# Peptides against a protein of PDB entry 5TUV: the designs that were tried, part 12

Target 1, 107 residues: chain A of PDB entry 5TUV
Amino acid sequence: KEVIDRLRYLKAEIEDLELKERELDQQKLWLQQSIKNVMDDSINNRFSYVTHEDICNCFNGDTLLAIQAPSGTQLEVPIPEMGQNGQKKYQINLKSHSGPIHVLLIN
Target 2, 107 residues: chain B of PDB entry 5TUV
Amino acid sequence: AQECQNLEVERQRRLERIKQKQSQLQELILQQIAFKNLVQRNRHAEQQASRPPPPNSVIHLPFIIVNTSKKTVIDCSISNDKFEYLFNFDNTFEIHDDIEVLKRMGM

## One batch from the design tools (peptide; aimed at target 1 I67 V77, target 2 F93 D97)

Design b1_p11_7 (made by RFdiffusion4)
Pose (drawn by RFdiffusion4):
Structure b1_p11_7 (pose): chain A 104 residues (1-83, 87-107), chain B 106 residues (1-49, 51-107), chain P 11 residues (1-11)
Amino acid sequence: KEVIDRLRYLKAEIEDLELKERELDQQKLWLQQSIKNVMDDSINNRFSYVTHEDICNCFNGDTLLAIQAPSGTQLEVPIPEMGQKKYQINLKSHSGPIHVLLIN
Amino acid sequence: AQECQNLEVERQRRLERIKQKQSQLQELILQQIAFKNLVQRNRHAEQQARPPPPNSVIHLPFIIVNTSKKTVIDCSISNDKFEYLFNFDNTFEIHDDIEVLKRMGM
Amino acid sequence: NYEYGKTYTLD
C-alpha cells in the first residue's frame, strides 16, 4: 500500500530527527554553561555594564526606566484588565536590592 | 491510517522545533561574542578616561522600561518581602539586556 | 518585547 511504507519511510526519518535534537539539546546546555562561566569572571563582571549614551541611541525619545536586579529575579506582568485599566510590573528579588536609573 | 496522520503531524512538529532550537543556539553564540566585545570596549574607554558607580552606568542583567512622557510611573513597596510594584497609567514596553546589546552592535 | 499576562525571569 501507499500508506504502509509512507510509514516506514517517515518512521525512518524521525530517528535522525530525534538524534539531531538530542545533539542540539546537549550543545545548548553546555553553551549555556560556557555563558555562565564568562559572566562570572571577576574581571568580566567588572566591565559588564552599559552607559546612558548607549541606551539613548537605541531608544528614540520618551521616558526610559532602567531596572537592574540580580540574576533569577522574577518579573510578572498581569493582563491589562479594568478595575481604569491597570498596567503594572510585579518584581520579586530574593538575592538582593534593585537599582533603578532614570534615563534622560 | 491514522498512524500515518499522527506521524506526519509529529514530524513537522519535530522539524519546526529542531529549527527553532538551531536559531536560539546561534543567538546564544551571538550573546557571548556581544558580551565579550562589550567588555573589551569598556576596558578601552577606561584607558582614555573611571565612571562613577550609580550614575552613567547600568550593570547586567537589566531591563529597559519605555513609556510616553505623559505617563506617570509609581513605585510601591509593601509589607510583604522581596516585592516591588510599578504602576503606569498608560501602556509601556520592556526590553532586555540582550536586545540593547544587539541594537548597539556588539 | 514582553507580553502581558506572563511571568519572566532575568538571567

Design b1_p11_7_s1 (made by RFdiffusion4, then SolubleMPNN; from b1_p11_7, 5 letters changed)
Fold by OpenDDE base, seed 3:
Structure b1_p11_7_s1 (fold): chain B 107 residues (1-107), chain C 107 residues (1-107), chain A 11 residues (1-11)
Amino acid sequence: as target 1 above (107 residues)
Amino acid sequence: as target 2 above (107 residues)
Amino acid sequence: MWKYGETYTLQ
């Protein structure tokens, strides 16, 4: 009887969890669309930038590259492999389909 | 007994997914707040200056920051239309998205 | 932090 009761309890709980998960999925979709709408607004878009100072305040001591690219740009970071000279190759591949990519050296 | 164990495993899996989704929702909320704060900051700053910042002094969203050692040699190949970029590094690097930058800025 | 071996899409 204890096993039977446990089974019933677990089944009921799983059902409740399924409902909760679906609710969260819908909330995520709504929020994502909301963010998109806010970012696509002409006024917001005009002011959607950071400065060199902002970046420098976030990082220190290293070479910093800022890469600005359109939404949807694909960024590929391959697994490092050994090169012809025995040195590992570290790469970043960028591909945009909707506009040019801009690169700035911050420091 | 085996059925009970199977359901307990399923229950735990669902609980973990729900936890992850809740965390993701919180991150999205923070992103939206950070973006709105950024826009507000920039609008106010430009109003005070009575002009927009110089074009090459700001990084427009979306962007990424590549952080690497000062000793790292970086080579960049660019397509004619600037739609494709290939970066080669002789050492490791870190990539930070605009979301993380906004967090570090305290937005 | 982004990982090696993956492809990302800028949002």
Scores: peptide ipSAE 0.469, ipTM 0.894, DockQ to the pose 0.956
OpenDDE base, seeds 1, 2, 4, 5: peptide ipSAE 0.465, 0.458, 0.466, 0.468; ipTM 0.895, 0.891, 0.895, 0.894

Design b1_p11_7_s2 (made by RFdiffusion4, then SolubleMPNN; from b1_p11_7, 6 letters changed)
Fold by OpenDDE base, seed 3:
Structure b1_p11_7_s2 (fold): chain B 107 residues (1-107), chain C 107 residues (1-107), chain A 11 residues (1-11)
Amino acid sequence: as target 1 above (107 residues)
Amino acid sequence: as target 2 above (107 residues)
Amino acid sequence: MWKFGETYTLE
């Protein structure tokens, strides 16, 4: 029956897709670890920075804040709420657990 | 048959997940390449200058860029140990991670 | 672009 054949085909395809998805998961895991290793290297870490010029070339016309913080720092951006004076409150909360946070005004 | 329809829905769902994972994997590859290029650029630049850049002239990874209007009023509260930061804005803002900055830099 | 109402972890 045509329906039976379609069912068999779909089941077989889904099985193949499951294998493909697992393969991609493993590749992602390995690549993530590779990136971490590269970034944690002492030499690479020494040169892992951008300049004011770099940032200014990427953005223009607005106020730019550069916030450098250790890995693992939590950044919370709450949903804007109405303040006491009727003004919407826009906020950023930063919390580091491993080191100080550094903030620079770029322009 | 209903079973056939259910499997077709599942098949499509899995295909979409695979597509997303493939895209994420490509982004990770680009991140690694961009980082390596950044390190090479900076290393070469410092060799030519025969000195490292001034500490306050660079932003070390990881970082974020907050972009807001020049008219936006920004208030910042900092803990004594600089582990916690609270930013208040009277208008909306955009947040860009270091990955996006590296992309815009052409790394 | 990062969204409001979310918590992010710097990596």
Scores: peptide ipSAE 0.444, ipTM 0.894, DockQ to the pose 0.944
OpenDDE base, seeds 1, 2, 4, 5: peptide ipSAE 0.440, 0.439, 0.436, 0.439; ipTM 0.895, 0.892, 0.894, 0.893

Design b1_p11_7_s3 (made by RFdiffusion4, then SolubleMPNN; from b1_p11_7, 6 letters changed)
Fold by OpenDDE base, seed 3:
Structure b1_p11_7_s3 (fold): chain B 107 residues (1-107), chain C 107 residues (1-107), chain A 11 residues (1-11)
Amino acid sequence: as target 1 above (107 residues)
Amino acid sequence: as target 2 above (107 residues)
Amino acid sequence: MWKFGETYTLQ
């Protein structure tokens, strides 16, 4: 009896959790679309930028590269491998399909 | 007994997924708020200055920040159309997305 | 922080 009752309880709880998970999935989808719409707005797009000062205030002491690229640009960061001279090779590959990429040295 | 254990494992798995999805949803909300605050800041700043910022003084979204040591040697290869970039580093680096930058800015 | 060995898409 005790085991049977536990099984029934667990099954009912799992069913409730399934409903909750689906609800969260829908909320995420809606919010993602909302964000996209806000960012695609012409006025918002015009003002969607940060300054050199903004970036410098967030980071210090190192070399900073700012890479601006269109949405959908692919960024590949391969696992570091040993180069021909025995030095590890660290690499970033960028590929855009919709527009040019811009790179700025911040500091 | 074994069935009960299996369901308990499943329940826990679903609970963890729900927790993750709730966290992701909160991050999206914060992202949207940060973006709106950024737009408002920039719009106000340009109104006060009565002009837009110089083109090379700002980084438009979406972007990433690459952070590496001052000692790191960086080589960059660019395609003619600027659609493809290859960066080579002789040391490791960190990559930060625009969302993280906005967070650090307090947006 | 982004990880090595992955491919990302800018949003």
Scores: peptide ipSAE 0.437, ipTM 0.893, DockQ to the pose 0.955
OpenDDE base, seeds 1, 2, 4, 5: peptide ipSAE 0.431, 0.428, 0.432, 0.434; ipTM 0.894, 0.890, 0.894, 0.892

Design b1_p11_7_s4 (made by RFdiffusion4, then SolubleMPNN; from b1_p11_7, 5 letters changed)
Fold by OpenDDE base, seed 3:
Structure b1_p11_7_s4 (fold): chain B 107 residues (1-107), chain C 107 residues (1-107), chain A 11 residues (1-11)
Amino acid sequence: as target 1 above (107 residues)
Amino acid sequence: as target 2 above (107 residues)
Amino acid sequence: MWKYGETYTLE
């Protein structure tokens, strides 16, 4: 009796959770599209930047590279491997298909 | 009994997914707010200055920040069209996206 | 933080 009741309860709850998950999925898609629309607006795009000061205020004490690239640019960070000299290789590979990549040394 | 256990596992799995999706949704909301605040800040700043900032003084979205030690040696190979970049580091580095930067800026 | 061994797409 208790097992049967528990089964019924669990099945009903899972059904409710499925509905909730689908609702969240739809909300995410809507919000993602909204963000894209806002960012693609000509006026917003014109002012979508940060300054060197902004970056310096966020980080300190290290070398900072700012890499600006078009949306859709692929960034690959391979697992470090041992090089020919016994030193681990740390790499970043960037590939853009829609425009040039710009790199700035901040400090 | 086994069926009950299976459903309880499924229930927990769905609850965790929902929790993750709720968190992701909140992050998207914050991203949109941060972006709007950034645009507003920059528009106001340029109005006060009566000119746009110098081209090389700003980093346009989307971008990433690479943070590494001052002692790290960095080599960069660039394609002729600047569509492909290869960075080599002799030590570890950190990568921060524009979203995180905006958060650190308090946007 | 981004992880080694993965490929990311700038949005």
Scores: peptide ipSAE 0.479, ipTM 0.896, DockQ to the pose 0.942
OpenDDE base, seeds 1, 2, 4, 5: peptide ipSAE 0.476, 0.466, 0.475, 0.476; ipTM 0.897, 0.893, 0.896, 0.895

Design b1_p11_8 (made by RFdiffusion4)
Pose (drawn by RFdiffusion4):
Structure b1_p11_8 (pose): chain A 104 residues (1-83, 87-107), chain B 106 residues (1-49, 51-107), chain P 11 residues (1-11)
Amino acid sequence: KEVIDRLRYLKAEIEDLELKERELDQQKLWLQQSIKNVMDDSINNRFSYVTHEDICNCFNGDTLLAIQAPSGTQLEVPIPEMGQKKYQINLKSHSGPIHVLLIN
Amino acid sequence: AQECQNLEVERQRRLERIKQKQSQLQELILQQIAFKNLVQRNRHAEQQARPPPPNSVIHLPFIIVNTSKKTVIDCSISNDKFEYLFNFDNTFEIHDDIEVLKRMGM
Amino acid sequence: FEYSGYHGFIK
């Protein structure tokens, strides 16, 4: 039949696709780890910053609010319901205080 | 028969997912070289100049909130701990550290 | 940052 070896063929490709994903899952997990190791060198943390000019060049006009918080800080944005509509940002930081810079 | 329809749908799924994973994989690489160059760029600027801490500098990680000039922004802290509440009377946008690093080049 | 909720305001 045309269908029964449309199966054997498809069932012979997905393992290549399955191993490819396993490989891609391993590559991603220790690429992320190598990224964590670089952003926590004490020397590299010293220069891991951006200036006002940089932000202004990438955001034309308007009011800009820069919010800095430690890693793992959770940011929760509810739906714009009505109660006047509500546009709000819920910020939860357990590892430390947050720093807010008003960009001009 | 429906064991044929199930695997063809599953195949495309795996394909569409394996493709997106290869995309975020190179984006992660781009994230590292952009971070390395950003660090190298700041070291070079410090040899021609040190900028003060609370001003003119934003440390990673961070977010950028963009809204209209006529939009009022309120900041509220309550009795509950580890909570921050920002209110806007109008729409806004949130951008990440990764995107701003891309917009600046590297 | 870990995002949750409505993702329409996030670029």

Design b1_p11_8_s1 (made by RFdiffusion4, then SolubleMPNN; from b1_p11_8, 6 letters changed; failed a check: a repeat of another design)
Amino acid sequence: FIFSGDLSYIK

## One batch from the design tools (peptide; aimed at target 1 V77, target 2 T92 D97)

Design b1_p12_1 (made by RFdiffusion4)
Pose (drawn by RFdiffusion4):
Structure b1_p12_1 (pose): chain A 104 residues (1-83, 87-107), chain B 106 residues (1-49, 51-107), chain P 12 residues (1-12)
Amino acid sequence: KEVIDRLRYLKAEIEDLELKERELDQQKLWLQQSIKNVMDDSINNRFSYVTHEDICNCFNGDTLLAIQAPSGTQLEVPIPEMGQKKYQINLKSHSGPIHVLLIN
Amino acid sequence: AQECQNLEVERQRRLERIKQKQSQLQELILQQIAFKNLVQRNRHAEQQARPPPPNSVIHLPFIIVNTSKKTVIDCSISNDKFEYLFNFDNTFEIHDDIEVLKRMGM
Amino acid sequence: SKIEYGENYTLP
C-alpha cells in the first residue's frame, strides 16, 4: 500500500530528527553554561555595563526607565483589564535591591 | 491510516521545533560575542578617561521600560517583602539587555 | 524578546 510505507519512510526519518534534537539539546545546555561562566568572571562583571548615550541611540524620544536587578528576578505583567485600565509591572527580587535609572 | 496522519503532524512539529532551536542556538552565540565586545569596548574607553557608579552606567542584567512623555509612572512598595509595583496610566513597552546590545551593534 | 501583557518574565 501507499500508506504503509509512507509510514516506514516517515518512521525512518524521525530518528535522525530525534538524534538531531538530542544533539541540539546538549549543545544548548553547555552553550548556556559557557555563557554563565563568562558573565561571572570578576573582571568581566566589572565592565558589564551600558551608558546613557547607548540607550538614547537605540530609543528615539519618550521617557525611558532603566530597571536593574539581580539575576533570577521575576517580572510579572498582568492583562490590561479595567477596574480605568491597569498597566502595571510586578517585580519580585529575592537576591537583592533594585536600581532604577531615569534616562534623559 | 491515522497512524500516518499522526506522524506527519508530529514530523513537521519536530522539524519546526528543531529549526527554532538552531535559531536560539546562534542567538546565544551572538549573545556571547556581543557581551565580550561590550566588555572590550568599555575597557578601551576607561583608558582614555572612570565613570561614577550610580550615574551614566547601567549594569547587566537590566530592562528598559519605554512609555510616552505624558505618561505618569508610579512606584509602590508594600508590606510584603521582595515586591515592587510599577503603575502606568498608559501603555508601555519592555526591552531587554540582549536587544539593546544588538541595537548598538555588539 | 519583547514582553507582552499577561506574561511572566525572568531575568537571566

Design b1_p12_1_s1 (made by RFdiffusion4, then SolubleMPNN; from b1_p12_1 with S1M E7S N8T)
Fold by OpenDDE base, seed 5:
Structure b1_p12_1_s1 (fold): chain B 107 residues (1-107), chain C 107 residues (1-107), chain A 12 residues (1-12)
Amino acid sequence: as target 1 above (107 residues)
Amino acid sequence: as target 2 above (107 residues)
Amino acid sequence: MKIEYGSTYTLP
């Protein structure tokens, strides 16, 4: 009796949680679309930039690469492995399918 | 009962997912706010300067930042069409998206 | 976005 009641309760609760999760999923989609719309606005797009100073202030003293690539570009960061020369290989592979990649050195 | 235990595990899993999704929504909201603040800052700055910044002095969104030690040697191989980039580093690096940069900027 | 070694990411 107690087990049956618990099962019924749990099933009902899980159903409510499913509804809540779907609600959150919808909110995420709407918010993502909202962000996209705001960023795609011509006026906002005109002012959607950071300065070299902004970046340098975030990463003091480091060598910085700013990469601008089309949406959907694949970025691969393989696990560093020991090369034949006895040095670990630290690599970044970028592959775009829709346009050129632009890289800026900030020093 | 085993079924009861299974449902309790499922309930807990769903609760955790909901919590994660709520956190993700909060991050998206902050992203939108940060972007709006960035746009407002830049608009005001350009109004004060009465001119836009030079094209090569700013980094337009979206972008990613790769930071590494100033001592790190970086080699880059680029395809003819600039659709593929291979970066080789002789030491470790970090990658940050524009969202994280805006956070660091205090936007 | 947290990018870690050994992963492949799709840029937004």
Scores: peptide ipSAE 0.542, ipTM 0.898, DockQ to the pose 0.835
OpenDDE base, seeds 1, 2, 3, 4: peptide ipSAE 0.526, 0.533, 0.534, 0.537; ipTM 0.896, 0.895, 0.896, 0.898

Design b1_p12_1_s2 (made by RFdiffusion4, then SolubleMPNN; from b1_p12_1 with S1M E4K N8T)
Fold by OpenDDE base, seed 5:
Structure b1_p12_1_s2 (fold): chain B 107 residues (1-107), chain C 107 residues (1-107), chain A 12 residues (1-12)
Amino acid sequence: as target 1 above (107 residues)
Amino acid sequence: as target 2 above (107 residues)
Amino acid sequence: MKIKYGETYTLP
C-alpha cells in the first residue's frame, strides 16, 4: 500500500534527521568549548576588552550602563506593570551567587 | 493516513530545528571571529602606544550593556555584598550582550 | 542574546 510505503519512508527520513541534529549538537558543543578556550587564554584575556569610545559609538546619545557580573548571574526583567502612581515599572534585577557585580556608567 | 500526516509534521519540525541550529552555529563562528579580531586590534593598538590603556577606560569581557534615553531616570539599589542589584527606570531600556556590541563595532 | 520583558536569563 502506498500509505505503508510513505510511512516507512518518513520514518527512515526522520531517523536520518535525528542523526543530523545530533551532529549539529556536537558541533555546537565543540565550538562553544573552542570559544571558551580562546577567551580563557591568558594572552587573549589580556586583550579582551572594548573602550568607552567603542560602546558610545554603538549607542549614540543614550545613557549607557556596563554591567560586569560573574558567570551564572541571574538577570530578571519583569514585565512592565502599572504602578500605584500610574507609571509603568521598568526594572532590572541582578542576582549573583559567586561574586560582586560591577556597574559602570559609560555615558 | 493520520499517522502519515503526523510524521510529516514531525519531519517538518525537525527540519526547522536543524535549520535553526545551523544558523546558531554560524553565529558562534562569527562570535569567535569577532573576538579574535578584537584581541588583534587591541594588541596592535597597545603595541603602537607602547602601553596598555588606563584601567578605567576599558570594559573587559564579559559584559552587558543597558542603554536608555538620556532623559531616563535610573535608580539603583545595591545589596551590602553587591551580589544583588535592582535598577528602576522611569522609561524603557534595552539590554545588549557583548556579542551584539562586537557586531555593532564591526569586529 | 535578546532580552525580553518577563524572562529570566543566566549570564555567561
Scores: peptide ipSAE 0.504, ipTM 0.896, DockQ to the pose 0.836
OpenDDE base, seeds 1, 2, 3, 4: peptide ipSAE 0.489, 0.500, 0.499, 0.502; ipTM 0.895, 0.894, 0.895, 0.896

Design b1_p12_1_s3 (made by RFdiffusion4, then SolubleMPNN; from b1_p12_1, 4 letters changed)
Fold by OpenDDE base, seed 5:
Structure b1_p12_1_s3 (fold): chain B 107 residues (1-107), chain C 107 residues (1-107), chain A 12 residues (1-12)
Amino acid sequence: as target 1 above (107 residues)
Amino acid sequence: as target 2 above (107 residues)
Amino acid sequence: MKIKYGETFTLP
C-alpha cells in the first residue's frame, strides 16, 4: 500500500538523517577541541588579548565592564523585578568556585 | 495515516536540527579564524613596538563585556574572597562574550 | 552569545 511504502521511506530517511546529525556532532566536538588547543597554546595564549581601544570601538560611548572569571563561573541575570521603591532591579550575579573574579572598568 | 504524519514531523524536526548544527559549526570555524587573526595582529604589533603592551592596557581572553549607558549607576558587592560578585544597575545593560567582541572588531 | 534576562550561564 502507498502508506506502507511511505512509512518505509520515511523511516529510512530518518535513519540517514540520524547519521548526518551524528557526523555534525562529531565535527562540533572536533572543532571545539581544536579551538581549545589553539587557545591553550603557550604562544597563542601570550597574544590572546584585546586592548581598551578595541573594546571602546565596539561600544560607542557606553560604560563598559570587562569581567574575567575562571572557567565554570556561574553568571545569573535575574528577570527584572519591581523593587520596593518601585524601580526595576537589574542585576548580575557571578559566582566562581575555582578562583577570584576580576573586573575592569573601561570608560 | 497518523504514523506517517508523525514521521514526517520528526523528519522535519531533524532537518531543522541539522541546519542549526551546520550553522553552529560555521560559527565555530569563524571563532577559530578570529582568534588566529587576533593573535597575529597582536604579535605583529608587539614586534613593531619591540615591547609588550602594559599589563593593565589589555584584556586577556576569556572575558565578557557588560555595557550600559554612561548614565547608569552601577553598584557592586564583592565577597571577601572575590569569588562572588553582585552587580546592581539602575537601568538596562547588555552582556557580550569575547567571541562577539572579536566579531565586532572585524577579526 | 547573547545573554537575556532570566537566564543562567556557565562561563567557558
Scores: peptide ipSAE 0.461, ipTM 0.896, DockQ to the pose 0.860
OpenDDE base, seeds 1, 2, 3, 4: peptide ipSAE 0.448, 0.457, 0.456, 0.461; ipTM 0.894, 0.893, 0.894, 0.895

Design b1_p12_2 (made by RFdiffusion4)
Pose (drawn by RFdiffusion4):
Structure b1_p12_2 (pose): chain A 104 residues (1-83, 87-107), chain B 106 residues (1-49, 51-107), chain P 12 residues (1-12)
Amino acid sequence: KEVIDRLRYLKAEIEDLELKERELDQQKLWLQQSIKNVMDDSINNRFSYVTHEDICNCFNGDTLLAIQAPSGTQLEVPIPEMGQKKYQINLKSHSGPIHVLLIN
Amino acid sequence: AQECQNLEVERQRRLERIKQKQSQLQELILQQIAFKNLVQRNRHAEQQARPPPPNSVIHLPFIIVNTSKKTVIDCSISNDKFEYLFNFDNTFEIHDDIEVLKRMGM
Amino acid sequence: SYTSEEAFNMTL
């Protein structure tokens, strides 16, 4: 039949696709690890910052609010329901205080 | 028969997913070279100048909140711990450290 | 980028 070996063929491709994903899952997991190791060198943390000019060049006009918090800080944004609509940001930081810079 | 329809849908799924994973894979690489260059760029600027800590500098990780000039922004801290509440009377946008690093080049 | 038109959760 046309269908029974449309199976054997498809069932012969997905393992190549399955192993390709396993490989891609391993590559991503120790690429992420290598990224974690670079952003926590003490020397590299010293220069891991951006200036006002940089932010202004990438955001034309308006009011800009820069919010800095430790890693793992959770940010929750609810739906714009009505109650006047509510536009709000819920910030939860367990590892430390947050720093807010008003960009001009 | 329906074992044929199930695997064709599953195949495309795996394909569409494996493709997106290769995309975030290179983006992660781009994230590292952008971070390395950003660090190298700041070291060079410090050899021609040190900027003060609370001003003119924003440390990673961070977010950028963009809204209209006529928008009022409120900041509330309550009795509950480890909580921050920002209110806007109008719409806003949130951008990440990764995107701003891309917008500036590297 | 994220917009205020939808609800979402994220971590830094």

Design b1_p12_2_s1 (made by RFdiffusion4, then SolubleMPNN; from b1_p12_2, 4 letters changed)
Fold by OpenDDE base, seed 3:
Structure b1_p12_2_s1 (fold): chain B 107 residues (1-107), chain C 107 residues (1-107), chain A 12 residues (1-12)
Amino acid sequence: as target 1 above (107 residues)
Amino acid sequence: as target 2 above (107 residues)
Amino acid sequence: MYTSNEAFSFTL
């Protein structure tokens, strides 16, 4: 009896959790579309930028590169490998399909 | 019973997924708020200055920030159309997306 | 934050 009751309880709870998960999935999709619409708005797009000062205030002490690219640009960082001289090589690959990439040295 | 244990494992798995999805949803909300605040800030600043910022003084979204040591040697190869970039580093680096930058800015 | 120590990919 106790085991049967526990099984029934667990099954009912799992069903409720499934409903909750689906609800969250729908909310995520809605919010993602909302964000996209806001960012694609012409006025918002015109003002969607940060300054050099903004970046410098967020980071200090190191070399900072800012890479601006169109939405949909693919960024790949491969597994670090040893170079020809035995130096470990770290790499970033960028590929845009819709426009040019811009790189700025911040400091 | 084994069935009860299996359902308890499944329940826990679903609870963890729900927790993760709730966290992701909160991050999206913060992202949207940060973006709106950024736009408002920039719009107000340009109105006060009566001009847009110089083109090379701002970084438009979407962007990433690459942070590496001042000692790091960076090589960059660029395609003719600037659609493809290859960066080589002789030391480790960090990449920060625009979302993280906006958070650090307090947006 | 992403680090160079592990392979990763994402889209801007």
Scores: peptide ipSAE 0.560, ipTM 0.902, DockQ to the pose 0.951
OpenDDE base, seeds 1, 2, 4, 5: peptide ipSAE 0.558, 0.543, 0.551, 0.558; ipTM 0.903, 0.900, 0.903, 0.903

Design b1_p12_2_s2 (made by RFdiffusion4, then SolubleMPNN; from b1_p12_2, 5 letters changed)
Fold by OpenDDE base, seed 5:
Structure b1_p12_2_s2 (fold): chain B 107 residues (1-107), chain C 107 residues (1-107), chain A 12 residues (1-12)
Amino acid sequence: as target 1 above (107 residues)
Amino acid sequence: as target 2 above (107 residues)
Amino acid sequence: SYSSNEGFSFTL
């Protein structure tokens, strides 16, 4: 009947979509590795920087901190919680595993 | 039938995931292009200047930009091993990754 | 961008 045919069609389509999704997953992995390889290239690495001017052109009005850290550094911002005095706590947690973290005040 | 409806919902869910993954792939491609453009710009600039930029005038990738009010008080605590950083802010802040910055730069 | 008002994490 119609319902049975529809079920078979939907199941087959879902299988096709699963294949498509896996293909996209593989492409993502490939692109991520490609980007990593390009960035890790010695020449590219030498020139992989922005200037203070670049940053100033992107932002204005507020305090700007630039935090440079090794690839793989973990960043965590917890959900703000109330402190003992009722002040919300706004935090950045950084954990580097391979080198120092550098902090620059831009403005 | 209920089973058909369930499968149609699942099909739509998968289609949406595929759409999201396609968008993510596009972003990765743009990221790679932006990085290559950045490197090219910097190489050309250094060739014209016949020197590298001063070390403290540039921010090497990867980095983040923290944007907060000029009145925000920022405290930074560093672990003994110098690999862990804790930033405390008395007010809200925004974080922008290097990918976003390159986008804003028009790379 | 990421807001301090929301909990989040990522790797550089």
Scores: peptide ipSAE 0.636, ipTM 0.907, DockQ to the pose 0.954
OpenDDE base, seeds 1, 2, 3, 4: peptide ipSAE 0.629, 0.621, 0.632, 0.630; ipTM 0.907, 0.905, 0.906, 0.907

